Peptides against a protein of PDB entry 4N78. Designs and how they scored, part 1

No score or structure here was measured in a lab: all are predicted.

Target 1, 186 residues: chain A of PDB entry 4N78
Amino acid sequence: HFQVICRLLGYQGIAVVMEELLKVVKSLLQGTILQYVKTLMEVMPKICRLPRHEYGSPGILEFFHHQLKDIVEYAELKTVCFQNLREVGNAILFCLLIEQSLSLEEVCDLLHAAPFQNILPRVHVKEGERLDAKMKRLESKYAPLHLVPLIERLGTPQQIAIAREGDLLTKERLCCGLSMFEVILT
Target 2, 155 residues: chain B of PDB entry 4N78
Amino acid sequence: MAELQMLLEEEIPGGRRALFDSYTNLERVADYCENNYIQSADKQRALEETKAYTTQSLASVAYLINTLANNVLQMLDIQASQLRRMESSINHISQTVDIHKEKVARREIGILTTNKNTSRTHKIIAPANLERPVRYIRKPIDYTILDDIGHGVKW
Unless a header shows other numbers, all headers, positions and changes below count from the first letter of the chain.
Peptide ipSAE is a variant of ipSAE made for these designs: the mean of its two directions, with the distance scale d0 fixed at 1.0 Angstrom where the peptide's residues are scored. Compare it only between designs on the same protein; published cut-offs may not carry over.
The geometry check fails a fold that doesn't show the stated peptide or that is severely misdrawn somewhere.

## One batch from the design tools (peptide; made by RFdiffusion4, then SolubleMPNN)

Design b1_p8_2_s1 (from b1_p8_2 with F1L K4E)
Fold by OpenDDE base, seed 5:
Structure b1_p8_2_s1 (fold): chain B 186 residues (1-186), chain C 155 residues (1-155), chain A 8 residues (1-8)
Amino acid sequence: as target 1 above (186 residues)
Amino acid sequence: as target 2 above (155 residues)
Amino acid sequence: LTAEELLT
């Protein structure tokens, strides 16, 4: 699903969705959640000391339950605040999954473009084979597919410019060094 | 442009008119030949003259048809060339627009990104006990897994 | 008009 969304939206669509999600998250955090947190801070016991171990686990639990009774019984906390936190969590997860899916698509694009861009994978050399010979063979095999040099030789200046720009755009991907998710967490 | 216009406005219509006029002219020639044959005392000579006119008439019509046909073909070739140029121009514009849109999109999404913190490889303080380097057997990346993913060139 | 002129 996320892969399909990435393909459908593209960079622009993803950017718009992410921006809107960030706005929503910001609104939730600075609005409702902040207000609930402030309220909770006001009702939070000023002094909550660890009870004596002599009370045992049940007694300690009851102690904390009593100290936090007002918070636990705050119905709006469960219905509104926790729901908002879930929404924030879902938004974060959505962003993460979109970024991951986008990265996969970008990697796929890079791999598909590689033969046309003179990007050759390092070939595994079997015992007895020379790496250089294999690489030369691969280079020779894919040399006719090098798009930019081909267009530079045969194309118009405008075509050459477009080809170079296209090549650059193909090579420069977010997955190469950028993270959206890190921005979302900050 | 001037050549195409000349073909469309002058040469082709002119050629068509010439063919229509040739019909009338041929009718006149036929009438002449008929009358000449009837009036001539030397029927053989009149017949030979008629044959000559017939041959000439056929040659003339053939020439007119050929000229017209060539002009039409030339017109079509020019139009085809114009269409190819237009197509090229449209493609260039389309590609330019697409590149621009992509750049804009990338800028927009770029605002939402930060550089991946290359986690400073914390100097893995080599634990004092050199665990025996598990021979990292480089499993050859099976690139065949990618063969079915797209319309790309199979390696 | 000679036949030749008609055909030219």
Scores: peptide ipSAE 0.018, ipTM 0.732, DockQ to the pose 0.004; fails the geometry check
Fold by OpenDDE base, seed 2:
Structure b1_p8_2_s1 (fold): chain B 186 residues (1-186), chain C 155 residues (1-155), chain A 8 residues (1-8)
Amino acid sequence: as target 1 above (186 residues)
Amino acid sequence: as target 2 above (155 residues)
Amino acid sequence: LTAEELLT
C-alpha cells in the first residue's frame, strides 16, 4: 500500500502530505497534549514512595491506584489525550513507512538505471578468476547501453543536455544521503 | 516546403488530369483501330498497326501511373519527415517540462529532509578469530541481588 | 491526330 501511495503521489505529493502531517502533529503536541501533560503534572503526587513489601502485590497496587486515583478517573485523558497520542503515533509511523517505501522505490530505480549509467556491480570472483578480466568483460558488454555517451555521439545539443540532466536526476536520490524521518523526529 | 507545395498543387493534380485525358485519348485510338481494321483491304497491315498503337498506349499509361505514384510517394515521405520533426520537438518540450517539474518537486521534498547522520558505525571489525560462539549459558537470574534493595525483611 | 500525337 505504501509503495502504491509513493508511486501515486511522487515527490511533490509526498512533500505536501508530510508538511500537512507535521502541522497536525505540531498542533496536537503544542496544544491539547501539552495542556493535558501540564494538568497531569499538577495533579501528580509530589512524593510517591514505594510502599512496604509487607503489603504484597495487591496492596502495593491498591496503594498506587489510590495515589493515582485522580489521574485514573480523569476520563478525558483516556478519550482525548490518548487518542491524540495515537494520532501522533500513527502520523510518525506513516512518515516512517512512506520514507522506507520511497527508499525502496528509489533503490529499484537506481538498480534499473545502473546498466545504462555505467554503474557496474561488484562481481563475485570465484577462486582463480581475475577480477580485472571479469570487470573488463562486463564493461564491454554494457558499453553499448551507456545512454549519455550514446546521445552525446548521436544526438542534438538539446538532446544531450536533456540526457545529462536526466542522468543526474536518476543518480541523485534522497535515499543516498537524506532523511525525512529525522526531520520529523526533531 | 516549396517542393511539397509543388507536388500537392501542381505535380499530383497534373498527373491525375493527364491520366484522365489519357482515358479519353485511348478511347479515340480504340475507335480508330476498329474502323481502320474494318475498312482496310490489307487486314494484316491493319492488325500490325493496331498492335503498335496498343503497345504505345500501354507504355504511355504505365509511364503516367509510375510518375504519379512516385510523386505521391515523395509527397508522403516529405510529410512523414515533417511529422517526425514535429514529434521530436513535442517530445523535447515534454521532456524539458518533466525535468523542470521533477526539479521543483525535489526541491520541495528536499526542504523536508536532513542529512542522514551517518553514525560512525564502528566498523564492527569482525575479530579475525571468530571466537567460538560462547555457548550462551543461561545463567539463572539470581534474584537475591534484589534482596538488599528496599525495606524488605531479610529472612 | 496520329495516335502518337494523341498520346503526347
Scores: peptide ipSAE 0.019, ipTM 0.730, DockQ to the pose 0.004
Fold by OpenDDE base, seed 1:
Structure b1_p8_2_s1 (fold): chain B 186 residues (1-186), chain C 155 residues (1-155), chain A 8 residues (1-8)
Amino acid sequence: as target 1 above (186 residues)
Amino acid sequence: as target 2 above (155 residues)
Amino acid sequence: LTAEELLT
């Protein structure tokens, strides 16, 4: 699903969605979540001493349950605050998955474009074959597919300019060194 | 442009008119030949004259058709060339617009990105308890264990 | 009118 979303939205659509999600997350964090956190801090016991280990696990649990009774009984915490936190979490996950899907799409594009851009994969050399000879053969095989040189030879100046720009845009992808998710975490 | 205009406005219409006029003239020639044959005392001579006029008429019509056809072909070639140029121009504009849109989109999304910090320093915190490398004793997969599973022919 | 004149 995320791959399809990435294909449909493209860079522009993804950017818009991400911006809106960031606004929503910011609103949730600075608004409702912050208010609930402040309220929780006020209700939080100021002094919570560790009970003696002699009370055992059940006794310790009861102790903390009693100390946190006011928090646990705060119904709005479960219904509103936790829901908002889930929304934030979902937004973060959405951004992560979109970025991953976009990266996959970009890698696929790069791989498809590679033969036309003189980008050759390192070929596995079987025992006894010279890597250089194999690479040279591969280069020779794909040389006629090099789009920019071909257009430079046969095309108009305008076509050459477009081809160069297109080539650059094809090579320059976000997956090569940029992360949206890191920005979201900041 | 001037050549195409001349073909469209002058040469082709002129050729069509000439062909039409030729049709009318041929009808007159036919009538003449018929009357001449009927009135002539020397029918053999009249027939030969008719043959000569027929040959000349056919040659004339053939020439007119050929000239008109060539002009039409030339017109079509020029138009085809113009269409190709227009197509090229439209494609160029379209591509330029697409590239521009893509650049804008990339700038927009780029604002939402930061450089991937390949932090080399993910210290693989070796779990303090070095789980003893369980020596993966490659137990040979005893394939005989699967011999009893399935409808295989017990030899 | 000669046939030639008619064709011209």
Scores: peptide ipSAE 0.018, ipTM 0.731, DockQ to the pose 0.004
Fold by OpenDDE base, seed 3:
Structure b1_p8_2_s1 (fold): chain B 186 residues (1-186), chain C 155 residues (1-155), chain A 8 residues (1-8)
Amino acid sequence: as target 1 above (186 residues)
Amino acid sequence: as target 2 above (155 residues)
Amino acid sequence: LTAEELLT
C-alpha cells in the first residue's frame, strides 16, 4: 500500500501530505495532549516513595494503584488522551513507512538507470583474474548504452540539455543523503 | 511550404484532371479503332494500327499514373516530415514542463528533509556466506502485517 | 483530333 501511495502521490503529493500531517500532530500535541498532561501533573502524587520490599509484588502493586487511583479513574485519559497519542503514533509510523517505501522506489530507479549512466557495479574477481581487465570489458560492453554521451553526439542542443537535466535528476535522489523522518522527529 | 502548396493545388489536381481526360480520350480511341476495323477493307492494317494505339495509350496512362503517384508520395513525405517536426516540438515542450514540475516537487519535499547523519555505523559486514541468491519467490505482499499496527478501524 | 493528340 505504501509503495502505491508513493507512486500515486509522487514527491509533491508526499510533501503535501507530510505537511498536513505535521500540522495535525502539532495541533494534537500543543492542544489536547498538552492539556491532559498538565492535568495529569496536577493530580500526580507529589511524593511517591518506593514502598518497602517487604510488601512483596502484590503489596507494591496495590500501593501504586492507590497512589494513581485518580489517574486510573480518569475516564477521559483513556478515551481521549490515549486516542490522541495513538493518532500521533500512527502519524509517525506513517511517515516512517512512506520514507522507507520512497527510498526503495528511488533505489530501484537508480539501479535501473545505472547502466545508462556509466555506473557499474564492482565485479567479483575470481582468484587470478585482473580486476582492471574485467572492469574494462564491462565498460566496453555497456559503453553504447551511455545515454548522455550518445545524445551529445547525435542529438540537437535541446535534446542534449534535456538529457543532462534528466541525468542529474536521476542521480540526485533523497535516499542518497536526505531523511524526512529525522525532520519529523525534531 | 511552397512545394507542398504547389503539389496540393496544382500538380496533384492537374494530374487527376489529366488522368480523367485520358480516360475520356481512350474511350474515343477505342470507338475509333472499332469503327476503323469494321469499315476497313484491310483488316490486318487496321489491327496493326489498333495495336499501335493500344501501346501508345498504355504508355501514356502509365506515365500519367506514375507522375501522379510520385507527386502524391512526395506530398505525403512532406506532410510526414512536418508532422514529425511538430511532434518533436511538442515532445520537447512536454519534457521541459515535466522536468520543471519534477524540480518544483523536489524542492517542496526537500524542505521536509535533513541530511542523514552518517554515523559510522559499523560496516555491515556482509555475512561471509553469500546467501545463495534466494530465488526471488514472488511472495505476495501480505498486507495483513499492517493490521496490527496502529488503531485500525476494525470493521 | 488525331489519336496521337488524344494520347499525349
Scores: peptide ipSAE 0.020, ipTM 0.725, DockQ to the pose 0.004

Design b1_p8_2_s2 (from b1_p8_2, 4 letters changed)
Fold by OpenDDE base, seed 5:
Structure b1_p8_2_s2 (fold): chain B 186 residues (1-186), chain C 155 residues (1-155), chain A 8 residues (1-8)
Amino acid sequence: as target 1 above (186 residues)
Amino acid sequence: as target 2 above (155 residues)
Amino acid sequence: LTAESLLS
């Protein structure tokens, strides 16, 4: 599903969705969640000391239950605050999954473009084969597919400019050095 | 542009008119040849003249058809060339627009990105002294070592 | 009207 979303939205659509999600998250964090956190801080016991181990696990639980009674009984915490936190969590997960899916699409695009851009994979050399000979053979095999040099030789100045620009845009991808998810976490 | 216009407005219509006029002229020539043959005392000469006019008429019509056909072909070639140029221009514009849109999209999404912290892969410096794998000599586990660690009932 | 003039 996320791969399909990435393909449908493209960079622009993903950017718009991410911006809107960030706005929503910001609104949730600075609005409702912040208000609940402030309220919780006000009702939070100022002194919460660990009870003596002599009370046993049930006694310790009852102690904390009693100290946190006002928080536990705050019905809106479960229904509203936790729901908002779930929404924030879902937004974060959505962003992560979109970035991962986008990275996969970008890698696929890079791999598909590689033969046309003179990007050759490192060939596994079997024992007894010369790496140089295999690489030369591979270079020779894909040399006719090199798009930019071909257009530079046969194309108009405008076509050459477009080809170079297209080649650059094809080579430069977010997955090569940029992260959206890190921005979302900050 | 001037050549195409000349073909469309003058040469092709002119060629069509010439063919139509040729039809009328051929009818007149046929009438002439018929009358000449009827009126001539020398039928052989009249026949030879008719053959000459027939050959000339066929050559003239063939020339007119060929000229018109060539003009039409030339017109089509010019139009095809114009269409190819137009297609090329549209493609260039389309590609330029697509590249521009992509650049805008890249900028927009780029604002939402930060540089990946390339974790400096600490070069795992292989320890210089590969500790020789000490042959695991299976020493029998002395379980008596654990006798003092358990909350066992001291007898 | 010579036939030549009609075909020219």
Scores: peptide ipSAE 0.017, ipTM 0.745, DockQ to the pose 0.004
Fold by OpenDDE base, seed 1:
Structure b1_p8_2_s2 (fold): chain B 186 residues (1-186), chain C 155 residues (1-155), chain A 8 residues (1-8)
Amino acid sequence: as target 1 above (186 residues)
Amino acid sequence: as target 2 above (155 residues)
Amino acid sequence: LTAESLLS
């Protein structure tokens, strides 16, 4: 699903969605969530000492349950605050998954374009074969596929310009060094 | 442009008119040959004259058709060339627009990006107060304690 | 009216 979304939206659509999600997240965090957190901080027991470990896990749980009874019984916390936190969480996950899907799409594009851009994969050399000889053979094999040089030789100045720009746009991808998700976490 | 215009406006219409006129003329020639044959005392001579006119007429028509055909072909070639040039131009414009749109889109999304920091795993700063290792007494987890918790089917 | 004149 995320791959399809990435293909349909493209860079522009993804950017718009991300911006809107960031606005929503900001609104949720600075608005409702902040208010509930402040309220919770006010109601929070001022002194919450760790019970002795001797009471075991059930006793410790009961102790905290009793101390936090007023908070746990606060119905709006479960229905509103936690829901908003889920929405924020979902937004974050959405952004992550979109970025991952986009990165995969970009890598695929790069791989498909590679033979046309004189980008050759490092070939595993079997024992006894000279890497250089194998690479030269590959270079010679794919040389006719080099799009930009071909257009430079046969094309009009306008075609050459377009080809160069297209080549650059093909090579420059977000996955090569940029992260949207890191911005969202900031 | 001038050549195509001449073909479209003058040469091809002119050729068509010439063929039409030739049709009318051929009818007249036929009538002449028929009358000449009927009126001539020397039928053999009249026949030979008719053959000569027929041959000449056919040659003339063939020439007119050939000329017209060549002009039409030339017109079509010029038009085809023009269409190819137009197609190329449109394609270039389209590609330029697409590239521009892509650049804009990339700028927009780029604003939402930062350099991938291969941040080395932030050293988990050990809290300064090392809580004294509470001797983890492995009490066997009594799983039965959870038997009463939840809507599990009491078997 | 020569045939030549008709075909011209």
Scores: peptide ipSAE 0.017, ipTM 0.743, DockQ to the pose 0.004
Fold by OpenDDE base, seed 3:
Structure b1_p8_2_s2 (fold): chain B 186 residues (1-186), chain C 155 residues (1-155), chain A 8 residues (1-8)
Amino acid sequence: as target 1 above (186 residues)
Amino acid sequence: as target 2 above (155 residues)
Amino acid sequence: LTAESLLS
């Protein structure tokens, strides 16, 4: 699903969705959640000491239940506050999954473009084979596929400009060094 | 432009008129040959004359058809060339617009990004097993997998 | 009436 969303929206659509989600999250955090947190802070016991171990696990649980009775019985906390927290959590997860899906698409694009951009994978060398000789053979094999040099040789000035710009855009991807999720956490 | 105009306005219409006129003339020649054969005392000579007229008529029509056909082909070649030039221009504009849109989109999403703090240590361990490039068998994306996910109206 | 004149 997230891959399809990434393909459908593209960079622009993803940006718009992320911006709107950030607004929603901000509204939830600064509005409803903040108000509930303030209320919870007011009703929170000012002094909650660890009970003695002699009370055992049941006694300790009862102690904390009694101390937090007002919080536990606050019905709006369960129905409204926790729902808002779920919404925030879902938004965070959505952003994470979108970024991951986008990164996969970008990596795929980079891999598909690699033969046309003179980007060769490191070849595993068997014992006794020279890495340099294998790499040279690969370079020679893929040399006719190098798009920019080919267009520079055969194309019009306009085609050359477009090819160079397209090559640059193909190489530059978010997955190479940028994170959206880190901004959201911030 | 001048050549195409000449073909469209003069040469091709002229060739069509010539063929039409040729049709009318062929009827006259046929009538002549028939009458000549009936009236002639020497039927053999009349037949040979008819053969000669037939051969000449066929040659003339063949020439007219060939000329017209060549003019039509030339016209089509010119039009095809014009269309290719237009297509090239449109493609160039389209590509330029697409690149521009992509740049704008990247700027917009870029505002929402920060540099990844690459902690030095996690070498992207290239998966040791380069999975053999699974021949991308274009399996059609089965969208039916999504049919059970969401409140979509089951029609 | 030459055939040539009729076809021309």
Scores: peptide ipSAE 0.018, ipTM 0.734, DockQ to the pose 0.005
Fold by OpenDDE base, seed 2:
Structure b1_p8_2_s2 (fold): chain B 186 residues (1-186), chain C 155 residues (1-155), chain A 8 residues (1-8)
Amino acid sequence: as target 1 above (186 residues)
Amino acid sequence: as target 2 above (155 residues)
Amino acid sequence: LTAESLLS
C-alpha cells in the first residue's frame, strides 16, 4: 500500500502530505497533549516513595494504584489524551513507512537506470580471474547502452541538454543522503 | 513549404484533370479506330493502326498515373516529415516541463529533509575472541533479586 | 486530330 501511495503521489504529493501531517502533529502536541501533561503534572503526587518490600508485589501495586487513582480515573485521559497520542504515533509510523517505501522505490529506479548510466556492480571474481579484466569487459559490453554519450553523439543540442539533466535527476535521489523522518523527530 | 503547396495546388489537381481528359480522349480514339476499321478496304492496315493507337494510349495513361502517384507519394512524405518535426517539438516541450516539475517537487520535498547523520559506525571491533555462543539458558527471571533493592529508606 | 495529338 505504501509503495503504491509513493508512486501515485510522487515527491510533490508526499511533500504535501508530510507537511500537513507535521501541522497536525504540532497542533496535537502543543495543544491538547501539552494541556493534559500539565494537568497530570499538577495532580501527580509530589512525594511518591517506594513502599516497603514487605507489602509484596500486590501491596506495592495497590499502593501505586491508590496514589495514582485520580489519574487512572481521569476519563478524559483515556479517551482524549491517549487517542491524540495514538494519532501522533500513527502519523510518525506513516512518515516512517512512506520514507522506507520511497527509499525502496528510489533504489529500484537507481538499479534500473544503472546500466544506462555506466554504473556497474562489482562482479564476483572467481579464483584465477582478474577483477580488472572482468570489469573492463563488462564496461565494454554495456557501453552501447550509455544514454548520455549516445545522445551526445546523435542528438540535437536540446536533446543533449535534456538527457544530461535527466541523467542527473536520475542519479540524485533522497535515499542517497537525505532523511525526512529525522526532520519529523526533530 | 513551396514544394508542398505546388503539389497540392497545381501538380496533383493538374494530374487528376489530365487523367480525366485522357479518359475522354481515349473514348474518341476508340470510336475513331472502330470507324476506321469498318470503312477501310485494307483491314490489316486498319488493325495495325488500331494496335499502334492502343499501345500509345496505354503508355500515356500509365505515364499519367505514375506521375500522379509519385506526386502524391512525395506530398505524403513531406507531410509525414512535417508531422515528425512537430512531434519532436512537442516532445521536447513536454520533457522540459516534466523536468521542471520534477525539480520543483524535489525542492519542495527537500525542505522536509535533513542530512542523514552518518552515525560513526563505531567499528564494532568484533572482539577477537568469538565468544562461544553462550547457550542462552533461559534462566527463569528470579524476581526475588529485586527484593533487596527496595530497601531505599534505611530508617 | 491524330490520336497521337489527343494523347500527347
Scores: peptide ipSAE 0.017, ipTM 0.745, DockQ to the pose 0.004

